Peptides against a protein of PDB entry 8BZL. Designs and how they scored, part 195

Target 1, 228 residues: chain A of PDB entry 8BZL
Amino acid sequence: SYDRAITVFSPDGHLFQVEYAQEAVKKGSTAVGVRGRDIVVLGVEKKSVAKLQDERTVRKICALDDNVCMAFAGLTADARIVINRARVECQSHRLTVEDPVTVEYITRYIASLKQRYTQSNGRRPFGISALIVGFDFDGTPRLYQTDPSGTYHAWKANAIGRGAKSVREFLEKNYTDEAIETDDLTIKLVIKALLEVVQSGGKNIELAVMRRDQSLKILNPEEIEKYV
Target 2, 242 residues: chain B of PDB entry 8BZL
Amino acid sequence: SRRYDSRTTIFSPEGRLYQVEYAMEAIGHAGTCLGILANDGVLLAAERRNIHKLLDEVFFSEKIYKLNEDMACSVAGITSDANVLTNELRLIAQRYLLQYQEPIPCEQLVTALCDIKQAYTQFGGKRPFGVSLLYIGWDKHYGFQLYQSDPSGNYGGWKATCIGNNSAAAVSMLKQDYKEGEMTLKSALALAIKVLNKTMDVSKLSAEKVEIATLTRENGKTVIRVLKQKEVEQLIKKHEEE

## One batch from the design tools (peptide; made by RFdiffusion4, then SolubleMPNN)

Design b1_p20_4_s3 (from b1_p20_4, 7 letters changed)
Fold by OpenDDE base, seed 2:
Structure b1_p20_4_s3 (fold): chain B 228 residues (1-228), chain C 242 residues (1-242), chain A 20 residues (1-20)
Amino acid sequence: as target 1 above (228 residues)
Amino acid sequence: as target 2 above (242 residues)
Amino acid sequence: YLIESVADEGTLEYLNKKAA
């Protein structure tokens, strides 16, 4: 029986397995999210894919539903479990409530799932943080972040992974109403933020945009270079 | 003993539940939350710690949660655990309302959550929730009420209490300054500011770092109001002038 | 007591010892 408590409190009141999962996230590729006026943008650092690896298999940005997408930092295998559960919930919500999920709703679902894995026997925390972006049915753009503990917050802009500190410092200085006045400026902001930690320019960036009432668009390298 | 530190649901030889004690240690590092019962209402006052420039400002309250029309709570401890428990409180209250066609009594809601907390200390492979709650409410049975619950599933009713960082010092101050039977909501607000000013690990108390909610009765209805920043500034200013 | 700890005696003893 795998009934052994894996995540327990330390004498100092810390959940070591959650803290260690956060360390796993810090080793992950950097991801950045920015909420614009009528756009949400996700950018992810491309790890040097081995020459023989199919690039399609190394996507760090995925759709959860037509109106919601997610980027993550940390353990890819853990992320697959969360993504699959979230997709099922999005579909279930459409069937039962006859409306798409709000970005907050699906974030809360993911956060609750993560939290349960910090409190369940024989389970370790998920070694992932996620940036969840999309549009609510009223057309409001949203950005949320989750961590291994199951906490979640709404953000104007945020970053996760190994370069997150530097990217956040950049965003704190450069995120203004003027910097997000247009879709193109918002995209440029994300690229500039990610270039603080990504070497060799636009070729090492995966970028996705979602506009109001539009599906997720992944930008090709040529489109990214136009903003650099 | 290290053997008991690795298990969530066992007693030490001395009869201690170490995981509950360690959960309470986690709460001791959390932001301060106060509750004060007055003759004409109840209040919660909580330290706001997470001020980040990139946060979406839509958050009315970081630490104070409305549960239903007649109850609110504040939380000290692990945020993710708090979110789970506050959601559960709302669900319990809603299910009761649907089943009985009346609002859940305050103590019954607190007890229902405490049973859940207790179960997480007793059933194998679960850790305690790293959270304490203060509950404020009104019902037709007991009027205005203030409760506290901890990770063990224990709870109690209070005239005034504190959880989180420097809670012991806050409780001592509340014992000295609380006047039973004479406490107005206005006096309770002043007392809350006085206690927070001394117990928060800040050089200067500011309205940005304090959340206050009041629960009152107006025209036979419960009113839960979060004070505006300007109102909190006025309370702080008044305290600095005294 | 206007303010009573809801913690069990064993827990209170531990917390008091650690605060001392």
Scores: peptide ipSAE 0.053, ipTM 0.508, DockQ to the pose 0.190; fails the geometry check
Fold by OpenDDE base, seed 4:
Structure b1_p20_4_s3 (fold): chain B 228 residues (1-228), chain C 242 residues (1-242), chain A 20 residues (1-20)
Amino acid sequence: as target 1 above (228 residues)
Amino acid sequence: as target 2 above (242 residues)
Amino acid sequence: YLIESVADEGTLEYLNKKAA
């Protein structure tokens, strides 16, 4: 059965393990990314943390570098591997090139990593999609998405995970130049988009904001509620 | 679909890693391990199933392993896999100490092992480790810590948690009785006994069937201590009197 | 750089879902 082989094409040209990895992503918590004018925003569906679990250890948004952050949907352990490799690459780039990575560069690195795991018979695909946001050195905000295949594209706005379809439909209707005219409006757009699939308002949303020349800021629940 | 359960490193059509799930299931049948974080320490309590009659009076810890001076772990699952992983933890901790001349932070050690566990779920020709671990430790960054990791390479920090047999019931009890900010090591020990008494598949809890280790700070040093059988007996007795 | 904790569903959540 071709579906049992990690990296074998079906007769019709499908890579079933890649497609099945995409199904793993669809089971993941929803993540949303929006590029504003001078801001990038990531929002994720916050799963109910177990009562005795340390919330510090439950993160779906992480920094790759000072100018780049990532949200993911799918297998958390797989994501950690990708994140670690990306972080190492970001640091290596700073050391060798003396500049931070562009968002495209690190996205391409991650995409190439994922692609290699689809081509090696000794490896399964990564069960993650990622939204990668940040600023290039010139101050240009960027949003990229990667999938298990190693494909990547630039976006104005996108979503991944279980609610991605509904969120994308919302963004397609509501992403306008007016809707992203200010940082606050951009944040509000992300929150509204997530509320299409997340119940109980700001308590179930994790939101990260990166403004031009600023570090990643995770908003607290009270800050999120101001936009609801 | 059962058709995908024979291969370790493939996704099912639904995006599931069945071999990882089956490893988790196998751990559900292993002896119970508890971890409880207190204000003044952290503890592990583990079910001892293999009471070898020929064990000398020196009660060695079967399921609790010292990793370094600041960390210990307990294991639920396949013993041979556990031995490999605990040895790897020790090696990682030692390599870090040699490289940085300071103890490895607790979460970094946990993460390093979790990356290994994850690799065994992704690389061909490997099976997942049939082991979950609880980690207790102290570091200068976060103080006393409790972590749990599973065959997938996922981990999390906890105030209290359980792995192995009847873990769901144990966690439910912990959620009921654990008071955040008010938990002393003494109360944590009492809670551990209470939970084990209800969740272990034994008619009566006995000290021979329970291993307990505590991690505390004394004079700026971490102290990891396995409780003596008499101390465990006293804890059981106190519980029976309440 | 402390690796930021990236935790999601683990053994307990799996077992709880199976028991439900």
Scores: peptide ipSAE 0.024, ipTM 0.727, DockQ to the pose 0.126
Fold by OpenDDE base, seed 3:
Structure b1_p20_4_s3 (fold): chain B 228 residues (1-228), chain C 242 residues (1-242), chain A 20 residues (1-20)
Amino acid sequence: as target 1 above (228 residues)
Amino acid sequence: as target 2 above (242 residues)
Amino acid sequence: YLIESVADEGTLEYLNKKAA
């Protein structure tokens, strides 16, 4: 009976709708995030773009602000709502506080939004997890992950979506200070991690890089192939 | 009252939104709609199922709606839901024009409606819209555009696509015959007729059962034209002669 | 396990691939 209800506690203390939203995330395309020394990198499994589909409309990595970007796994329509809210908050913060958001601040905002949708009557949870990366105003690179429950944590590296387990296992073995010593090594680490679950090599990877004091850069396929 | 909360679209144990999937299934039974992007224009072709003899020859495009001067859409699914969504599209476009003194960019209009669709999948007391849309448009940012949206609030840009009945077969045919970079509006029209002839469960395609609209640019203005029945007949005849 | 790129469940693309 509780499985058919709004997000309510089961007798055993479970929020089934949140757990089921997490299952929706696990079916999403794989995303990986890695924090380097002076770089943050997001990689996403490109869905096989249908032959007649415009690639520009299939964006899994988006900027929230000049200093923050996000990748997601799960429901794309749900993600769009979260992205739009986050962008508005980033701009509002700049106007009211006169500084860009910290990566933690905007993550907390997104997490709070998600949490409210787990507690509000007549709403279902967001079917998305997000990797949020960027730089704080002090130049510190940050990586956060948030899930459908509204929980969030800081990470050195993490993955979400269908291949997340394999990617995390790879990262746990291969994420070392030496592996992130340079920007190029950090990028290579992300690509190698994605290649654990992505078929057909670099053509099926979207990669975004943000370096300190630089804007988000989406790498083209040729640039990605140089790291393979 | 607590009972209205029970109508919320919820996740299954497997993380699926069955109400959205069921809405998509309902669309699979709707009349076929095609969209094809060409170098010099974009078109919609839609199956007309309700040939009511008593419909006054006022060519009410049953399935193709003008949204503004630069955009049109076709609908597959529940007609009442379609009417609500097409009206909302028009309102969004008008509000944008009034606020910014320029036409709404095509993708922004599509996204705005998709956010509404998404909300109907997330908020209590609402069901998903049983409607998929094809959008054709022109704007100064991307030129001619074709979009598809579904009940989930997902959308994508396309060179050619199909929604409704036999959409999978239509998409397969479009993938085979669509020539990237070489598609003229004339060739796109011929392709639309070819695909409809194979995907519509009719022995012979008739102009009465097909609505076609083209969007072109003439003298720096967008022109949206619904083809006359005679023009559609000529296209069908030409296809039968090939 | 080479997970075939399955379109997101609940998308029209996913449903079209299943129907095909």
Scores: peptide ipSAE 0.025, ipTM 0.580, DockQ to the pose 0.211

Design b1_p20_4_s3 (from b1_p20_4, 7 letters changed)
Fold by OpenDDE base, seed 1:
Structure b1_p20_4_s3 (fold): chain B 228 residues (1-228), chain C 242 residues (1-242), chain A 20 residues (1-20)
Amino acid sequence: as target 1 above (228 residues)
Amino acid sequence: as target 2 above (242 residues)
Amino acid sequence: YLIESVADEGTLEYLNKKAA
């Protein structure tokens, strides 16, 4: 049975384990990324943190470096492995090349890591997609997406996870130059996009912004509510 | 689909890891373990199932393990798997101490083990560990901490949580009675007894069937103490009087 | 269309064909 094989092609050319890993991603909480003019914004659907859970340990948006952050959908434990590897690579790059990674570079690294897990016998694919955002050294904002296959693409805006289809449809209709003309408008666009699938407004949204030459800022619920 | 049940490290068509889910199911049949974070300490309370008259009660903890001077854990699930993981935790903590000349931060120790757990869900020829853990600790970064980890390699920080048998009911009770910001270790101990009394399928809670450990700070040092049977009896008695 | 660039078109095409 080809569907039981971790890293083999079916007769029709399918990698079933990769496809099934994508199904795991579709069950994940929704994440949204938008590239503005001078800002990148990540938004994630907060599953209601269990009343007794520490919110600091439930963050779905992580910094990879000072200039790069990542949101993911799918298996959290798998994501942790990818994040750790990416962070090490970012630091290694700074030490060896004396410059921070480009967003494309670190995306390609992550994509290559994922791809190797689809081809290495005795390993299953990572059950995660990621939105990777940041700034290149020239100040250009970037947004990339990776999937379990190790494929990656550059986006103006995208979404992953359970609500991704609806959010993407919203973004396709509403992403315009006018909609991203300012940082605030870009943030508003992300919030509106998430509200297509998230109930109860800003309380169920985690939002992170990165501006040129600034560190990742996680918005608090009160800050988010100002945009709703 | 039963076809995906037998192989480790494969996704089902629906994107599920059945072996991880089955490991979690196995933990649901294990003895109950509670963790409660207080302002002045953190505790673990665990159901003791193996009661033997010849066990030295003074030093024997079946389910609560000291990891280092600043951390302890409780386990729910397969005992052999638990022994491997608790030993690994100790080794990780020791290696860190040797390398950095300071104790490992609590979350880093938890994460290191969780990465091992995750690997056993992703690498062929391995099965998930049939163990969930509660971790209690203190470090200079976050103070008193409580973590939970599962067979998937996921973890989270908690104010209070439960693993093992009747964990869902226990968590519901904890949610009702846990007062954020007002929890003392004394109140946490009382809450632990209250929850265990309702969660354990026993007509009467006895000190022989309960292990409790507290982690506190005294004079700038972490103190991990397993409560004596007499102390647990007093807690039970106090609960019965309320 | 929100895609700026495509890497690994073959995999994407495969996934798109299966999603259709």
Scores: peptide ipSAE 0.017, ipTM 0.588, DockQ to the pose 0.023; fails the geometry check

Design b1_p20_4_s4 (from b1_p20_4, 6 letters changed)
Fold by OpenDDE base, seed 3:
Structure b1_p20_4_s4 (fold): chain B 228 residues (1-228), chain C 242 residues (1-242), chain A 20 residues (1-20)
Amino acid sequence: as target 1 above (228 residues)
Amino acid sequence: as target 2 above (242 residues)
Amino acid sequence: YEIESVADEGTLEYLNEKAK
């Protein structure tokens, strides 16, 4: 019955539809984000592409604007809706405020959108978590994470998806000022973190890098192997 | 008969709004927030449960929000709902300032949000906000003020109160130790630490797990200050020596 | 495990395990 899709409180105070959406995220491919000194890095587990599937069609890392990008875990179709809305907002902000969005601003926008879908009639929560990275206008690197509930926080490093627990444990042990002292070390940290849960090495990793005053760069497999 | 969306907030045969009660149940599991009104100021003290080294530097309190120059609030419950409501509070306050060229009175801001909360309990297809708030403020009409609101849209003014986990026990302690008319901000801070130490489900109270904000008046201006960790440590130490 | 807040379940589980 369609009525089951409405997010309501249980007798014990739980929003089960939000919790179930979080379960959908846990089934998603693992994504990791790390903020360096002058760099932000996103890494995503590549699902074993079915032999006949075009590898280019499943991008889990996307640009929201020139200064901000996002990785997600969970329902791909839901992610498309969020990404499109965020892109429109980024462009609108440039037109109305005459400056690009801050990473916090666009994260808050996405978070608010998600929250509304947990409280609106006839709507279910988005089945996605997101890592949002980028640079503010002043050149400060930022990393945010948001979940199906619309909650968001700023992070130095974080992970989402099925392998997130193991990746976070790795990051907790290995994220230090020394580990992010250079851009290359920061990239290496992300790769090592993701390899905790990804089998078969660098071939199953998608990696995106954004440096200060530079556009998003997706690394090719050969470039990734140089850091392994 | 259009099946009344059985999941909308409706009255039970006994006249209860179960969705509101269930929202309050959710708040009961949230971190503890205290508010105490003093003669020379008002404070909020909130439990910080999520401390992780990978979190970015928290420039602002996680649970205490500045609303305008004269008001702040703390939240207990669903964080995403809280973010929406705190943003709405800021917008209401700003709109009032623009319209009337003076700050919104404290109670009026609280009431405006409570009307929104109430609406989410009455209109079809909406769920209640799973959030209770404590408000601290100063205005020229009533001076220092402390308010509490819940998911129903109900609110009240308080001398001291608590929301979140173990709130009933905290309120009981506040009733015992609060000295009406004799409460200084200094004594209120000490009382806040005392109550939190007893009500938080933590083996030992530490400064990293407590956020405290004070609202005072200096030279005819409202000053909202979040205490530094070192200041909170000193308060805890003083309590332990007592 | 009492979920104290509606947040990312993986994050909550991780934080709660570390708090023990």
Scores: peptide ipSAE 0.009, ipTM 0.501, DockQ to the pose 0.023; fails the geometry check
Fold by OpenDDE base, seed 2:
Structure b1_p20_4_s4 (fold): chain B 228 residues (1-228), chain C 242 residues (1-242), chain A 20 residues (1-20)
Amino acid sequence: as target 1 above (228 residues)
Amino acid sequence: as target 2 above (242 residues)
Amino acid sequence: YEIESVADEGTLEYLNEKAK
């Protein structure tokens, strides 16, 4: 029945439901990730919170574990499912292996989950792309990106969402060793990249920073404005 | 377009989930439900549509449901779907209480249900729930709280919000009249009546067509109370005098 | 872990548009 064969190949070899899920991602707010020397930074386009909405309930950057955080573009409800599964896996790994997950490990886990939802009967793909950043136990900063298909790659810098093309073009031009020489420069690079697609400065940016052996820090608007 | 309106929720070429959107559209035709957060409490106000004289059981509340000692919700949409979801909320809350020997945090209960809703948008053979919910509650972490959830499994916290018929107009009015940090439960009740009067497109509100519940704290305990018809009448009368 | 809210932007936009 049609209900069981949701994601199927087209005559030309395309998985339309995966491609359409990617279109959902393109409608999402822009997210950017940059790997520095000893820092990883995530930035997300913050749409104006509706009047009377509680801002605490509108977060696009979340921790998966003490050493890993994630930003996403696309369907928020889908993202919550992925985040919850990832968090459980991170805790399970700590319990069974007695070490935190590597960023690659948890990315692969998420990617595998997404891939299964492109192949399983009666399931549609997740309508999200994710930027996953963090530190491995050896102190190496990592940035990974995954999409609805379940593919994943390591990046120095990347962007997802509606403004991703413009942001990536900016990063391709401006990501240099000099541009990430310091933590502050790395943060500045992320902000500048987002400003290619975000208007009105720091008020419309959510920014998270993770340094080596430090917890995820969400910057407040005042802190962001210092870099603008 | 019709191909993507299938029973199974799938993405359109544009990345839209039409079954979810259609569910939301259906909810737009349901009775109006309001939620307002105050400094000293939180309330739900809902339109009561089914007043059948032959009903043996005057359901104490058609649209407002107690979930546990610290939380209640109102529903807009398909009644049968609402019943399933409200029962699920109660079960989740009960299981948590039994497991941890403390009440479930408000947001955690909301998210648990939202995950269920989301699942019904992703797994084949099922349609999305045609229900939006407003949640009111109190917990030791955030105090009084108001949440809204939709068929997609998305949710948000609010100071004031509306679901159902004429929700856009209601939200607009709430934005105009809600004063952050200065809202008392008394003023919230008055605001609820004002907004309902406008959204229900009636010249005069009748108490029989409005359900109101308040959640307050008394002596370190949460009190959930559905207002009596006489109390609602008094609120309506006061509004008419102003 | 602290409960972190993750809201869908598309849904939020839809709701915001309806609230306009």
Scores: peptide ipSAE 0.009, ipTM 0.591, DockQ to the pose 0.160; fails the geometry check
Fold by OpenDDE base, seed 4:
Structure b1_p20_4_s4 (fold): chain B 228 residues (1-228), chain C 242 residues (1-242), chain A 20 residues (1-20)
Amino acid sequence: as target 1 above (228 residues)
Amino acid sequence: as target 2 above (242 residues)
Amino acid sequence: YEIESVADEGTLEYLNEKAK
């Protein structure tokens, strides 16, 4: 069956394993990213963590380096592999090139990794999409998105996962220069976008903010409620 | 039999490589890309299918890639595969420049990539790249050049050609309207618009849906220019008035 | 129009046939 073959084309020119990996992403928790003027914001839907689960283990927003963060939708185990590889590359880059990675560089690295898993024997595609945000060394905020195929693009704003369509539609309507004029407005935009698909307000949202020359800050629920 | 379809490097009883053919089928669904060679330049014209309002326009072109100072390419097929191949093209070109202290000849760059493509059709455990490329370039050996390569690793030089959706119809139109020896860049641009208007699956051709790049020589230097939307609009308007 | 090609004739024929 062509659908079970990991690295072969169908007669119609489809890579079914890549398409199925994309379906796995669509089942994932919603993540949104927005690039502001001097800020990048990631928001993720908090699924009901089982009462006994350590909240630390369910983080969907991870730092790749001091200047780069990633949110993902899809298979958490797959994401861990990608994150670890990306972190190693970021450190290696600092050691060899003596500069931090650009957001585009690390995105391309991740994209290339994903692509290779679509073309190598015995490997299935990664079942994850990622939003990668950060600042280049020149202080330019960046947002990139990758999918299981290994494609990547730069975005002003984007969403991935289960509620991505609704969130994107909201962002398409509401993302304006005025809406991102300030850091606070940018944060509000992300929260409002997530509220299109997340029930029960700020309690079910994880929000991370990175400002120019600042480290990633994860907002607590009280801080999020100030923006609702 | 399904056995030949699922294995990347096996000939069918008829001597066909089905995985290569299927990769080519994938390209047929991609946006249209065309190239036209003129006496005073070369051009690429590509369909933009995905215009997203939230896309960061940092990239001058979605489907046209600058490879070096003397070459550009357009892609039809799987975007991720295209990204890998375009990166490889840049690396090959850079390595050559470093080694020989001169730009890589256009055909040599195309051939080097085609060898990679071919390898992915011959070595076990690899699938073909689902990408066709059009290459435009200038070198001191052959002047302005247009090449096409496919997933098999085959390539050819062209006066005009097309890849992607409705490529056969486009090629037919190019054969009818291309005037050998008399093609100016201006006439080539007009021809590109004419062909795209007929081959793109759109009700009305708009500048937002078309990318055009030209490669010319000015003062002994190669100039690769992506046309501005306004320029494309003017070309479309001119076509509609004829 | 083909200027110079090392493309396989079979590949070209296949593409032409499918376009039809």
Scores: peptide ipSAE 0.016, ipTM 0.486, DockQ to the pose 0.068

Design b1_p20_4_s4 (from b1_p20_4, 6 letters changed)
Fold by OpenDDE base, seed 1:
Structure b1_p20_4_s4 (fold): chain B 228 residues (1-228), chain C 242 residues (1-242), chain A 20 residues (1-20)
Amino acid sequence: as target 1 above (228 residues)
Amino acid sequence: as target 2 above (242 residues)
Amino acid sequence: YEIESVADEGTLEYLNEKAK
């Protein structure tokens, strides 16, 4: 009999499909996000791309809008669905409200989407966590994190994926007002945090930076090495 | 015809809705939330279990939500489910206000949400919400009110009640110490601290681990406030001296 | 996953601060 994907409670009160989706996230490449004073930074672990694979097609950091970008850990295909829906919502918001989304708004949208997939028949949870960063229209930098359950929170700094625990521990120790005093220091903090779990330095790190009133910039390996 | 999923919420041979029971079990593992009705106000007290150092904002209230000017709620259970339900409560309240140009009566708001919860237990393809709520409010019909709802869509009015971890023990204590007709908000606050001190799985009760909100009437207006950490500390200190 | 609610922008405290 075809077993339909359904999220139900276990006798002990657990939603196993959500928990298993979280396990899928833990198998994903590590991503880190840090909110600075006037900057938001995302860093992701680069998995060795197969020699024949086009590097351009393996992006773990995606723009949702001009003022919002997202990194994810977990199932890439699932992430694509979420990203596409989020992009549509961002555009729709611009059309209907005549302002870009706040980072909180789009995070809540994504979170709600994820939650619905944990409560809908014939659907499994999304196997992704996401770090969503950007600037509100008033210029306030924001960082949010979502998980497969549809929970979301605002963070100063956070990490997701296989190395998230180690990265978070590092951030808890090293995230200070002094450490984010400048844009460069903030970038350095992200790199150092990611280096807790990534070997071989800047070659295995993808870094995206968004400054106030500026577009998303993905740093090249040479630029990253300047901060190491 | 969408094939009926056999894993949907259905009756057992014994007439039990296991998915609802399992949802309630999940809630039993959540942080403790208390509600106490007094003559001059209502309060919610909730356990704060998780303090995340890297949170962007430090909130003194993690589980207490304002619904409208006259109502607030506390949640025990799955956070994402709670967010959906609290948002729905706000929408229902707002729609009512727009339609009738007066605030929704407390019980009507509770009932509206309970109907939604019930539907998720009866219609195929959905799981129950893993959330219980305590509602506090004031309206012109019944004054100060306290309600509890669970995943089944059942609700009831209470003088005092508890949801979440060790709720049964808490309710027992409340039954013992609650004095009907003589409960002031001050005494209710003291009772809340007393019960939390015994029911929380902590070595020592601290203000960092407790959030309290009160709903009162001042000059013909409802006032909903979260107690400051210092106020909670004072309540704890007073309890320890007793 | 976290069963328990944590602080979010929907909390009473957040709303009260925004109203100030």
Scores: peptide ipSAE 0.000, ipTM 0.497, DockQ to the pose 0.054; fails the geometry check

